Peptides against a protein of PDB entry 3WG5. Designs and how they scored, part 275

Target 1, 218 residues: chain A of PDB entry 3WG5
Amino acid sequence: LAKNIVYVAQIKGQITSYTYDQFDRYITIAEQDNAEAIIIELDTPGGRADAMMNIVQRIQQSKIPVIIYVYPPGASAASAGTYIALGSHLIAMAPGTSIGACRPILGYSQNGSIIEAPPKITNYFIAYIKSLAQESGRNATIAEEFITKDLSLTPEEALKYGVIEVVARDINELLKKSNGMKTKIPVNGRYVTLNFTNVEVRYLAPSFKDKLISYITD
Target 2, 218 residues: chain A of PDB entry 3WG5 as posed
Amino acid sequence: LAKNIVYVAQIKGQITSYTYDQFDRYITIAEQDNAEAIIIELDTPGGRADAMMNIVQRIQQSKIPVIIYVYPPGASAASAGTYIALGSHLIAMAPGTSIGACRPILGYSQNGSIIEAPPAITNYFIAYIKSLAQESGRNATIAEEFITKDLSLTPEEALKYGVIEVVARDINELLKKSNGMKTKIPVNGRYVTLNFTNVEVRYLAPSFKDKLISYITD

## One batch from the design tools (peptide; made by RFdiffusion4, then SolubleMPNN)

Design b2_p27_4_s1 (from b2_p27_4, 8 letters changed)
Fold by OpenDDE base, seed 2:
Structure b2_p27_4_s1 (fold): chain B 218 residues (1-218), chain C 218 residues (1-218), chain A 27 residues (1-27)
Amino acid sequence: as target 1 above (218 residues)
Amino acid sequence: as target 1 above (218 residues)
Amino acid sequence: MPTAQQIKAAAIAAGKNGVELPVLGAG
């Protein structure tokens, strides 16, 4: 029986238009091969709201399940990363990672201080993050508090509160635990039951451009 | 008599955090040498609002006059570039350049369509761009219309409407025309009269990192 | 010469134009 393919790719660093290109490339490859799913190992401190929204849209338009995996230990799905996760078909976190801190900011001042977003922008993102949570059947109250309280959660807390679906130490444990789970949002209009019983894991390497961007943004 | 130094540096491409680093580096070098001014040759289609605001702040904190010069012919100070210009001590444009089109956007959809900013965000940027214009004694009505009408102006129109101070074909003409002009905002709390009568022009080259970023963003 | 709107539209089409929304950064 032909092995179902699961792709694994890494996205690290700030969420930018380049990050969108990475998501698009990775998901497209996995779609072309009719993969069972793609797992995106996400480690981000946040980034651009526009790029984030485009990434969410790209995930929602995916022909296959997109699993956001906050990995490795020490990684975060901070700010924009949380929105991306909440927009995905399944969220997993490794122990020692974090999610949340979604308060929109206009940026950082020269002294590194946060330039706060005006209330009107904050309210827009509250509505947006709540919609992502509601559409995915995740905790919309906590999603709002990621902004209003700048809340950050451990994997165990996020699981407990129904923000995420899996805590897993590695890809193998993720596949094992998520096997038989339904996607939290539809794929092509249908909720998909994940089948990871007989899978070939294929790692997608970053392109040279992706590596160069990462090198510059780090 | 020791020649007054005028630095000239180029900033091209999208306004990002890397662009802030370029501005910071360039202005810092010019400050260290007690330059008469720094001229930033700006060519940008726009970019990130946060980076833009930080750049504006960095310009306003400059110990020396920062002249934004929309250059070369064919260049633009579009969107974020207009805000940066309006936040500067003097704006010049070369013939065949443009300024304006400042409507904030959330980004681009996958199909390349604009994701419009909600009215609340638009109103924030209207207030912000008007403040920059007012503080610099520039046309705040036109600054608002850069957003509300997505207005874009030629150098001649921008000069006529009091958005910019100089139309110049090259650095030499810019220096000649701006000689004796007062800065549109204070430098260290004082309006400075520019003295370009006996100047040494020093060109600042982009760093290797700056070149690499430009190569990736183009 | 392409109108500033056309340049913006082209740069928009290229994902390069606009005052992009604030960074969602970790505080």
Scores: peptide ipSAE 0.029, ipTM 0.448, DockQ to the pose 0.359; fails the geometry check
Fold by OpenDDE base, seed 4:
Order: C-alpha cells, then sequence, then structure tokens
Structure b2_p27_4_s1 (fold): chain B 218 residues (1-218), chain C 218 residues (1-218), chain A 27 residues (1-27)
C-alpha cells in the first residue's frame, strides 16, 4: 500500500546548480517512498537560467506530483522561481507572497545595475515561459508579461488570472484546498488527481552540504 | 615608491559567482599594494555567462594590469575562460594547454546531452566575443570561430593567429617574455608598458571560504 | 545508476564547455 505521505521541503535563496541538487534530492526521496506528493516551500529572488531549466526538467520527470508553494508570507517566486512554478504540477501561494519579475538579465554591473539581456535572449525566454504556461494550462499572456513588463503578481491576482491554482495560509490549508485537484502537467504521462485525505506530512531537512552551501553563500 | 611586486593567484574550476569573488579579492589585494601586475593562473573548463561577464568587467576596471596565464600544462581556458582571457590585459599560455570551445549552451539534459543555445543567444555571444577581441586588438575572426566552429587552439596556434601574446613554461619565463610589452587593453584609460625587471613575486592563497567552496563543489 | 558524483561530474564536465546562459534577475 502506498504510504499516504506528503513530503515538505524548503528551498530558499538563489537558484543555482546547488538548488538543482536540492530539488533532485528531495524529489528522489519522495519518489523512493512512493509519496502522494512533495510540496516545495519556495522562496527565491531568482537565479541562473541553466539551473532553472534543469530544475523544470527534473520536476517534469518526477514520478510523483511536485507542488510549488510560495511560502512563508513575505516569500517570492521571482524570476527563475516563476519558471519553476510554471513547470510544476501545482502552484500554491501564501498570502503576502509574490510571483513574476521574469526579465532575463545578463547580470549585474559592478555598480549593482542590471545588465539587460539582448532582445534575442529575451525572446527566447518569452517563448520558453509561454510554452511552460501553455503546457500546464496556465495563462500564457501573463507569463509573457512577467518578462515584457517585468510584471509581479499577488497570490490573489495570480489565482484570478489563472497563473496559479491555490492560495493557502499554511500546509494544512494547502492540502485541504488541493485535495481532489488534477495536476496541471502529467505525472508519468497521466494527469493525477491529488489525494490528501488522511496523509502524513513529513518534513525533509537540508543536508549538511545544503546547510554549508547556504552558510557560504550568505 | 610602488613596490616592484607581481602577484600570482590560481583560479581553477568552473566559472561561477564564487569565481568572481576570487577575481575581485585577488585583484583588490594587488591594487591595494600597488603591484606592477597580477598574474592569474587559470584552469577552467568554462562556466556561467553572467559570472564570466562580471569577471571581464572587473578585469577591465582593474587599476593594475591583469594577466591571464593558462597554467599549468594540461590546463585550459575553455568556454568562459576564453572570454575572460580576451577581456584581460595580457594572455599567456603554457605549452600543453588549450583555449577556445566557446559555444554557448543552455545546459545539459538529464542524459548529459548538451542543450544547444538558440541562434539568438549564440549570435549575442558571437557579437560579445568579437567585441572583446576587437577591443584588445586580438583576432576577432578566430574569436567568432571559438563559437561557430567550437574551435580550440594550442598555445602555438593561438599565438600565431594573434589571439594571445605569450607562450611561457613558467612564471619566470612569462615575466621575462612579457617585460616591456604593452597591455592589450587600457589600465585606467592608458595602455601600460609592463615592467617586470627585478620584481618580487608574491603568491596569493585561496581564502578559507574559497577552499571550502572547492571542497564542496568537488 | 550513475552516482550523483558522476552526474555532477558529467554536469560539471558538460557545464564546463558551455557559456551558461543569462541570469534571470534577482530583483
Amino acid sequence: as target 1 above (218 residues)
Amino acid sequence: as target 1 above (218 residues)
Amino acid sequence: MPTAQQIKAAAIAAGKNGVELPVLGAG
């Protein structure tokens, strides 16, 4: 009997190759235990495009539903975080969080100013983010505007525009509201109906390596 | 009297934000001591475009000449390393090293295959690498071919084609051969004639943080 | 199964030869 388990893990900070390792580790643990789903509590200002694309691909290859939950209040799924969310099986946001601001940049100048990406790069990411939105049945027009207008949305706006699926204050409310929802993308080629009735919630802690990396990057 | 000092530091591995911090730290130390120059012993397979661009900018803003030395034998200035070299005041290579292979990629698929960059991105980096070559009076045609043909060159080829300035076996030969050369880009708005007559060589060690990052990334 | 180290080494080896594409802006 599949354990009625939902895993919860936190990913906070910049999206990097280490963040990919975190996603991979957490999803793998949940897959191995045949969890009903994993919830990733996400708080990111953005990060690297390559790492983001790899994370999206890893989520799409997951054997279980991956729920991105922008949490806690004050958190954001900014930039790369928005792409990750749009590539996931379900998006939830807590009140007081944000999503969007997806304009690709080449980096920051020494003075801290943004080095703008050339139109060619911007157009690539527009096509990419629209594809993620379309594949997940989410609002591709708003997804484009996350780049072209550097748009950021509240949870209520994102829900209203069909960018996300759930607004929830905590894990319990998230489980309650998402129970019976279908995944927005396939799991192993099938849309899955989430069953969070009488589930055990298991929290995954960062590895020692994850903690050390966080300490060094802070 | 400016201390007749040349600093030498090693940068090995992937080009990341941490590599930027290393460049910044090492150059800053050498600037503070009014060094004649800093030599960066570079061995990199490549890395991140953003970090690379920031490193190039940091080198261009240096108050002292920054010499990129592809060292030791067996080392490479591949991908991002080539851009960094082309953005520097002088390029040297040891025998048995390589430079080039600058094709931008989006990343690697889960199967380890290269995710090719769209033509739009490739064209941006072609323009960028050609600009670096042109500004430094280096071979812009070969710089383009580092991308379009994924070309890699030996030190002898790179010297012959006017991509680099020096082939040297060690620091002593490098100092001897580069003595009296002008920087290929300005230092504080002026082309500087390198003076390595009777210089003290000072080696900079990695910080504890640098060592820890290397240990974690290995 | 390639060890996480082998995948990382391959990703490192693979990531090594490409100029990895732009930073998606941290606001």
Scores: peptide ipSAE 0.029, ipTM 0.516, DockQ to the pose 0.562; fails the geometry check
Fold by OpenDDE base, seed 1:
Structure b2_p27_4_s1 (fold): chain B 218 residues (1-218), chain C 218 residues (1-218), chain A 27 residues (1-27)
Amino acid sequence: as target 1 above (218 residues)
Amino acid sequence: as target 1 above (218 residues)
Amino acid sequence: MPTAQQIKAAAIAAGKNGVELPVLGAG
């Protein structure tokens, strides 16, 4: 019996339009090969709201389950990363990672100080993040507090509060623990039960373009 | 008598965080040399609101006048470019350029369709663009219509309606026409009268980083 | 209140031409 394929790719750094291109490319590859799922190893301090929303949409339009995995230890799904995670089919975190800190900002001043978003924008993103949580059956109250309190959670807290589905040390543990779980959002209008019993893991490398962009943005 | 220096630099393409870096670099160079002004030749279809707001702030914090010049013919200060222009010390346009089309959008769908900004966000940017116009003594009603009607103007219309200060075919005509004009916003708390009677024009080339980023974003 | 769908739809358009919404930053 042909092994079911699970793709794994890494997305690291600020969420930008280029990050959207990475997500789109990775998911498209996995879709073309009719993968059981794609796991995106995510490490981000945040980024642009537009790119974030595009990424969320791309995930939700995926023909296959997209699992966001905050990895490795020390990584974060901060700010934009939290929205992306909440918009995905499954969230996993490695021990020693974090999620949250979603307060929208207009940017940084020249002195590096935060330029606060006006209340109207903050309220928009509160509504948005709550909608993502609600649609995925995740904790909408905590999702709001990611903004209103700039809350950050450990994997254990996030799991406990129903923000995420899995705490896993590595891909193998993730596959094992998530096997048989239903996606938190539909794939093509249907909730999919993940089947990781007989899988081949395929790693997707960054494109040359991805590497170059990362080099410039770092 | 040492010639007063006017710097000229080009910013082309989407407004991003990298575009902010370009503005910051260019203005900083001109500040360090105590230039009479810097002219930024701008051609942009728009871009990110955060970067735009940072650029506006950077311009308004400049120790020297920053002139936005929509150039060459065929160029635009579209969307984010309009905000940047309205936040600057002087706006010039070449014949055959355009300004406006400032409707905020959340992004583009996968099919390329526009995703509309919610009214709360639109209203925020209406207030913001109007404030820029008011602070600079430019037409705040037209500034609003750049959003509400997605209005785009020719240089002649923009001049007529008091959106911009100069229509000029080239740098020499710009310098000639803007000589003796007061800045539309203060420089270090003071409105500056531009002195372009005995100037040396210095062109700033894009950095290697700027070129590389442009290559990737185009 | 904009629907989740309206909010979702709006975020995608910022990429090419327009004023994109603010940065979400980790403090």
Scores: peptide ipSAE 0.025, ipTM 0.425, DockQ to the pose 0.292; fails the geometry check
Fold by OpenDDE base, seed 3:
Structure b2_p27_4_s1 (fold): chain B 218 residues (1-218), chain C 218 residues (1-218), chain A 27 residues (1-27)
Amino acid sequence: as target 1 above (218 residues)
Amino acid sequence: as target 1 above (218 residues)
Amino acid sequence: MPTAQQIKAAAIAAGKNGVELPVLGAG
């Protein structure tokens, strides 16, 4: 019986226009190969709202399930990473990771202090993050509190509050726990039941361009 | 008599976090040397709103006049570039350049189409760009129309409408025409009269890092 | 291996977009 393919790719660092290119490339490869899913191992402190919104849209247009996996231990889906996760077909977190802290900022001042977003922008992102939560059947109240309280959650808390679907130590545990789950948003207009019973895991290496960009941004 | 120093630096391409680093580096060098001013030769199709806002703030905190010069002929201060210009101490344009087209976008869809910003975001940037124009004593109505009508202006139109202060073919003409002008915003809380009577022009080369970034982004 | 400078240059080249939305940062 031909093994279903599950792709795994890593996205680390700030969310930028280049991060969008990585998502697009990785999802496109997985779509072309008719993969059962792609798992994005996400570790981000946040980044740009435009790139974030584009990534969310790209995920929502995916022909296959996109699983956001906050990984490895010590990683975060902070700020923009939370929006991306909430826009995905399934969210998993490794023990010792975090999600949340979504208060929009205009940037950093010369002294490194945060420039707070005006209420109009904050309210826009509250509406946006709540929409992502509602559309995915996740906790919209907590999604709002990620902004209004700058709330950050552990994997266990996020699972308990219905923000995420899986806590898993590694890819194998993630595949086992998510097997038979329905996607939280549609794939091609249909909710898909994940089938990870007999899968081949394929790692997508960063392109030379991806490696080069990560090296410069770190 | 010791010549006053005027620095000239080039910023080309998309406005990003790296563009902020370039502005910060260039302005810091000019501040350290107590330059009469720094001229930023700007050619940008736009970029990120966060980086743009940070650049505007960095310019406004400058200890010396920062002159935005849309240069060379064929260059633009499009989108984010217009905000940066409006946040500066003086705006100049070379013949055959453009300014405006400031309608905020969320990004580009998978098919390359523009994702329009929601009215709340558009209205925020209308208020912001009008504030920059008002604070600098420039045409706030035209600043709004850069967004609402996606208006782009020639140098001659921008001068006529009170958006910019100088039309100049080169650095020498810019220095001659701007000599004796007051900055449109304060420097260290005071409006400065530009003194370009006996100046040495020093070009700041892009750092090796700047050159490498430009090479990879092109 | 491309220098840190070469890698940063590549990252900047990929962004074509107009006024992009504000930074969402943890802090």
Scores: peptide ipSAE 0.024, ipTM 0.427, DockQ to the pose 0.296; fails the geometry check

Design b2_p27_4_s2 (from b2_p27_4, 11 letters changed)
Fold by OpenDDE base, seed 2:
Structure b2_p27_4_s2 (fold): chain B 218 residues (1-218), chain C 218 residues (1-218), chain A 27 residues (1-27)
Amino acid sequence: as target 1 above (218 residues)
Amino acid sequence: as target 1 above (218 residues)
Amino acid sequence: MKTSSEIRAEAIAEGKNGVILEVLGAG
């Protein structure tokens, strides 16, 4: 039985193997407590494609709904973040956030020039992002354009075009607006109707590792 | 006397000290030949703020008009690129490009988290970007929102809101549409009316250094 | 149409692991 608990955790920065570990940890905690859902406050410029794909898989394997919330204002779900969002059970954005810009690259030259991905790689990620959109009943045409046109959308545009499900200013508004919505992908093979009536909100703190890294970089 | 020559050069990738060198070289070549203008085809995700400010200064010191053209489709003038554009004599964008996302950061933690800029730095860049917009007669409110809301705009939006001057599909259309326009900032203390009637278009090739770097990274 | 999982599996098999999906907003 799902408890009337919703977890909230923050994931900020580049998508890396460590970001995968964070997703895994947070989702696992929420699963163990049979939470109604976990909300991930996401702010990312993107990152590694391999890590992104692993994160998407981890979300898809979740025993509970995973809601990606692009938050706070000024945040973005850019590049890899868009894929992660499209792979999730529900996408929300705060006003003043963005989503998109999904063109793959191989890296940067010593002079700072972008090393372009060859057409084969670009086509792979077009297929991948379209599959995520289609599987979640979201706009696959727009998903493709995130790559082919380097498209970035406002929350209002993303909502309008059926890329995301909710625009919300904060967690409370998100809970209210998403209450009664069906997940866009299955949880354990079934589409779940979210129940955020009288939920307990639990905020997950950064791990010791996260704190240590912050301490080193401060 | 300005010759009926327009130079076109590409700057792609991160904004770094080397990018400054590229801007300096290209503008200097065009200055030496008394070109009517130089068009910089810009595609950048951003980069270093110090390099950006130096580039802006170099553009502002140019003896000829410097047109920033966000090109090709799929390109962006993101972050530092937006500042550079706002510091230029004319901004153009191709369909399927973007501009904005100007929030400053200090860098990335070892775990990939963004290290946020302190309020002092953010406020500095708000003031700076607003100054660039105001000085060029462009929309300073939108310029501020590039930071405060992490706003990204389409070419059509950017044009509509008075952030840019031209939407053009290619160099030929750019020349046609910008012909007869006044520069948004002075050239040698005077606003110049662009004359692209019967211009010779000269494409500047990558330097030996650029070629060498490409060779090493391929 | 291939599922996302199928596409991922193919990517792993083909070694497409070194791709970067990032917008660098450092300035």
Scores: peptide ipSAE 0.178, ipTM 0.415, DockQ to the pose 0.103; fails the geometry check
Fold by OpenDDE base, seed 3:
Structure b2_p27_4_s2 (fold): chain B 218 residues (1-218), chain C 218 residues (1-218), chain A 27 residues (1-27)
Amino acid sequence: as target 1 above (218 residues)
Amino acid sequence: as target 1 above (218 residues)
Amino acid sequence: MKTSSEIRAEAIAEGKNGVILEVLGAG
């Protein structure tokens, strides 16, 4: 029987292979304990597309609902973070956060200028992000515009346009507002109705490894 | 005046953003000292394509020749490592090493099965790897087959087919054999003739950061 | 004929697309 437990973990910084390891570890812990869900407090400027796709896959393979929560105020689910969110079971944002800016780039020149991705790559990611939106019943037009217009949205705009499901100030408000919501994508082939009545909230601390890598990348 | 110095550094493990940092650090040190060249002892199963492309770019922007040396015996320049090698000024391999297996994948399933890259991505990397080969005067047909046939080669095969320039057992033999060779790509717009007569060999140790990340990823 | 730089730019773009270049060790 599922414990009335919700895990909360923080993922901050660039999306890398290490970020994948964090997602995997956090989700695995929550799965092993048969948690009702895991909430990932996400703050990212983006990162590597490969890591992003792996993270999305890991989320989609989760045995429990994975909620992406853009938190705290000032945080963003920028670029890769938007893809991750769109691949998740539920998206929430805190006031003062942002989502979007998903245009793929190849990197930065020595002068710090952006190296543009060729149309082929851009089109690939357009197709990919639209697929994520469509699969989750989210706004595919806006998803495309995250790339084509490099669009960024406020929580209120994202909610209004059907990009996200919840605007919440904190974990308690998130749990309250999302209680009874169905996941936007299946969990083990089924859309799950979230049950956050009388849940225990457990915070997952970064592993020593997580802390060390964060220290190195910061 | 260029110091008759050759730097040697080791890069081992998966190609990641951290690997880029290692390449950048090592090459920068050698550039600052106006070294004759830097030899990177490479042992990699592959890794991230974005990191790989950044590494290739960093090599191509180097103010000094960058020699990729697949070393020691048992090592490989697999997948991403092959691209890095093909993007370098000179490729050497030790006996008992391998190069190739460059088929791009999107990741691994839960059961460990490979998730294939779509044709669009595969074709992109075919074009890329062929361009690296063509620019360096290396075998573009074999470069393509590293992807299309997932081909892997021995040092002897790679030399025979014009993929690499040197087979060497150790640094001393490498220096001896590569002395007087021209770089396969330009350094600052010029093909450089390597001068390894009476050179000082300086080994660059991994930074504390490098050691820590290696420990975490192993 | 695409220049190597153009192909590189395209490859870099694809590399950012999350392509993993890894040899699966025959477990």
Scores: peptide ipSAE 0.051, ipTM 0.346, DockQ to the pose 0.079; fails the geometry check
Fold by OpenDDE base, seed 5:
Structure b2_p27_4_s2 (fold): chain B 218 residues (1-218), chain C 218 residues (1-218), chain A 27 residues (1-27)
Amino acid sequence: as target 1 above (218 residues)
Amino acid sequence: as target 1 above (218 residues)
Amino acid sequence: MKTSSEIRAEAIAEGKNGVILEVLGAG
């Protein structure tokens, strides 16, 4: 019996147009191989809202389940990362990670102070994040508070509040715990039950291009 | 019977990208020699949050136990140092040291006044520090108060509250007291019982590069 | 209730492309 394949890839750093390209590449590879799922190990402080929205759209257009895994311990799905997670088919977090703090800003001043977004923009993203939560059957109240209170949560809190689906220490535990779970959003118009029985885990390495861009942003 | 090796190295000063390089180097050396553990003698007033988070990840990815030892007397694991400690496999403190004061800031003004972090950032780090504490089975309430109350603790207080595991005057007492303790977080997916019976202590000196950078920053 | 896609389309139309969703901090 052909082994079910699960891809694992890493996305680390700021959310940019390049991050979109990474998501698109990784998901496309997994789609082409008819993988059971792809797990994206995400560690991000956030980034650009436009890139974020494009990434969410790409995830939602995926022909396979896309699992966002806030990993490793010490990682975060901060700000834009939270939106991406909420737009995905399943969210997992490792212990020692965080999610939230989603208030939009226009940037940073020279002194490092935040340039606040006008209420119109803030309200837009409140509506957007709530929509993502509602569509995925996740806690929309908490999603709103990620903005209005700049709330951040531990994995245990996020699980408790119904923001995420899994707390897992590693990929093996994630696969074990998520086996038999339904995707929180549809894949090709239907909710998919994840089957991680007897799976082969394939790791996708960053392309040379991916590595080069990381070097420029560091 | 091949003697169990314990490495001891010192990290002193501000937490920066260079500090990450030091952690990475020290841990890598200890990993290569399959050491029983590495003890990092830490004395820091804090530093950059990005470097701190990377250091925490590096510690948690270690193939051997990493013990943070706030040492010598008079040293501190302040701010970023507390996060690093909470992300480690075991925390020890010498008498006369301190831990805590973890309120994030954006920097210092020209007059030396603190530029406060916005609530978004503060809440992010509250979640992060609580997550580190929870993962390690340490007091998450106190961890939060390190930020919200800018709390600082003595070794005795920190031990009492379950923030740290050991109070020790020196490396010998640390080894003695920590012998048989389980790591507070996993090493390669499992909690390790420390075995400091008949150990050889090896000291890692700063590299020439390490010394040079310290000279530039002093 | 608007879908996320609808809200996204509106955002693009309104030129909200310059918005940053990021947490940067130092301690």
Scores: peptide ipSAE 0.096, ipTM 0.354, DockQ to the pose 0.077; fails the geometry check
Fold by OpenDDE base, seed 4:
Structure b2_p27_4_s2 (fold): chain B 218 residues (1-218), chain C 218 residues (1-218), chain A 27 residues (1-27)
Amino acid sequence: as target 1 above (218 residues)
Amino acid sequence: as target 1 above (218 residues)
Amino acid sequence: MKTSSEIRAEAIAEGKNGVILEVLGAG
């Protein structure tokens, strides 16, 4: 009996245009193989807003469910990572991870201090993050506070407040817990009930290009 | 009858990318030899947040229990060291040591004054440290106060508040007291009961590279 | 209420692409 496939890929580091390329490549592979879903193990301190918005769009255009999994323990979906998560079909977090801290900035000064974004920009991203939360049926009030209060949450808090859907220690537990869940946003215009009863897990490795960039950023 | 092995290694100084390499090397050696556990004698004033998070991840991914032992007397697990401890399978402290003072900073000004982290960063690390505490069944309220109040604790206080598991004067006492304890986080997905009834203690020396770098940083 | 896609389109149009969403610099 043909096993459904679930892809797993890792995205670590700053959100950049290159990160978009990684998302696009991984999702495309999974789409081409008619996977049941793809799980992206995400660990990011954030990054560029433009890249983030493009990633969100790519996720929302996916032909298959895209699950953002903040993993492993100690990882974060910080700032841009939170937006990406809120734009995805399902959010999971491992114990010992965090999500939030989404206030936009214009950059860092030479001394490492933050250059604050003007109110107009801040308000724009408030509207954006709230829209992502609302569209996904997640807590829009908390989403706003990720900006206005620079709030960050534990997995348990995020689950409690209705920001995320699953707390899971590993991929196996994630598959088990998310089996039978509906996607929080539509896939091809329809909310999909995830079926993880009989799946083959396939791990995607970084491309050569991906490895090279990681080497440069380390 | 094959004696179980417990490795002991020392990590001293600032938490950097090099410290990560030390953790990785030491844990890897212990894993390869199927050690019962590795004890890391830790003395650190803190260091870089990124390196710290990587170290926490490496510990949590260990195939064997990693015990953080704040040692010798006079040592500290300050700032980044506290996070590392909270991310470990067991925390022990020697008498006369300290743990805490975890408020993030951006750096130091030319006059030596601290450049405070913005709320965004502070809140991120509050969530992070709380998640580590919660996942390990340790006191998350105190963990938060390590940041919000820049709290530091003695071993006795830390034990009392449920931040750490053992107060021990030396390795022998640590092994004795921790024998039969369960790890505070899972090893390979399972909480492990430590068995130190018949163990050989093996001390790991710094690598040549470790010695060289230590010489440069001293 | 504006969709996320609409808001994104507005952001691009308004040149908000230079914004950084990152938590770095904690030492």
Scores: peptide ipSAE 0.092, ipTM 0.348, DockQ to the pose 0.082; fails the geometry check

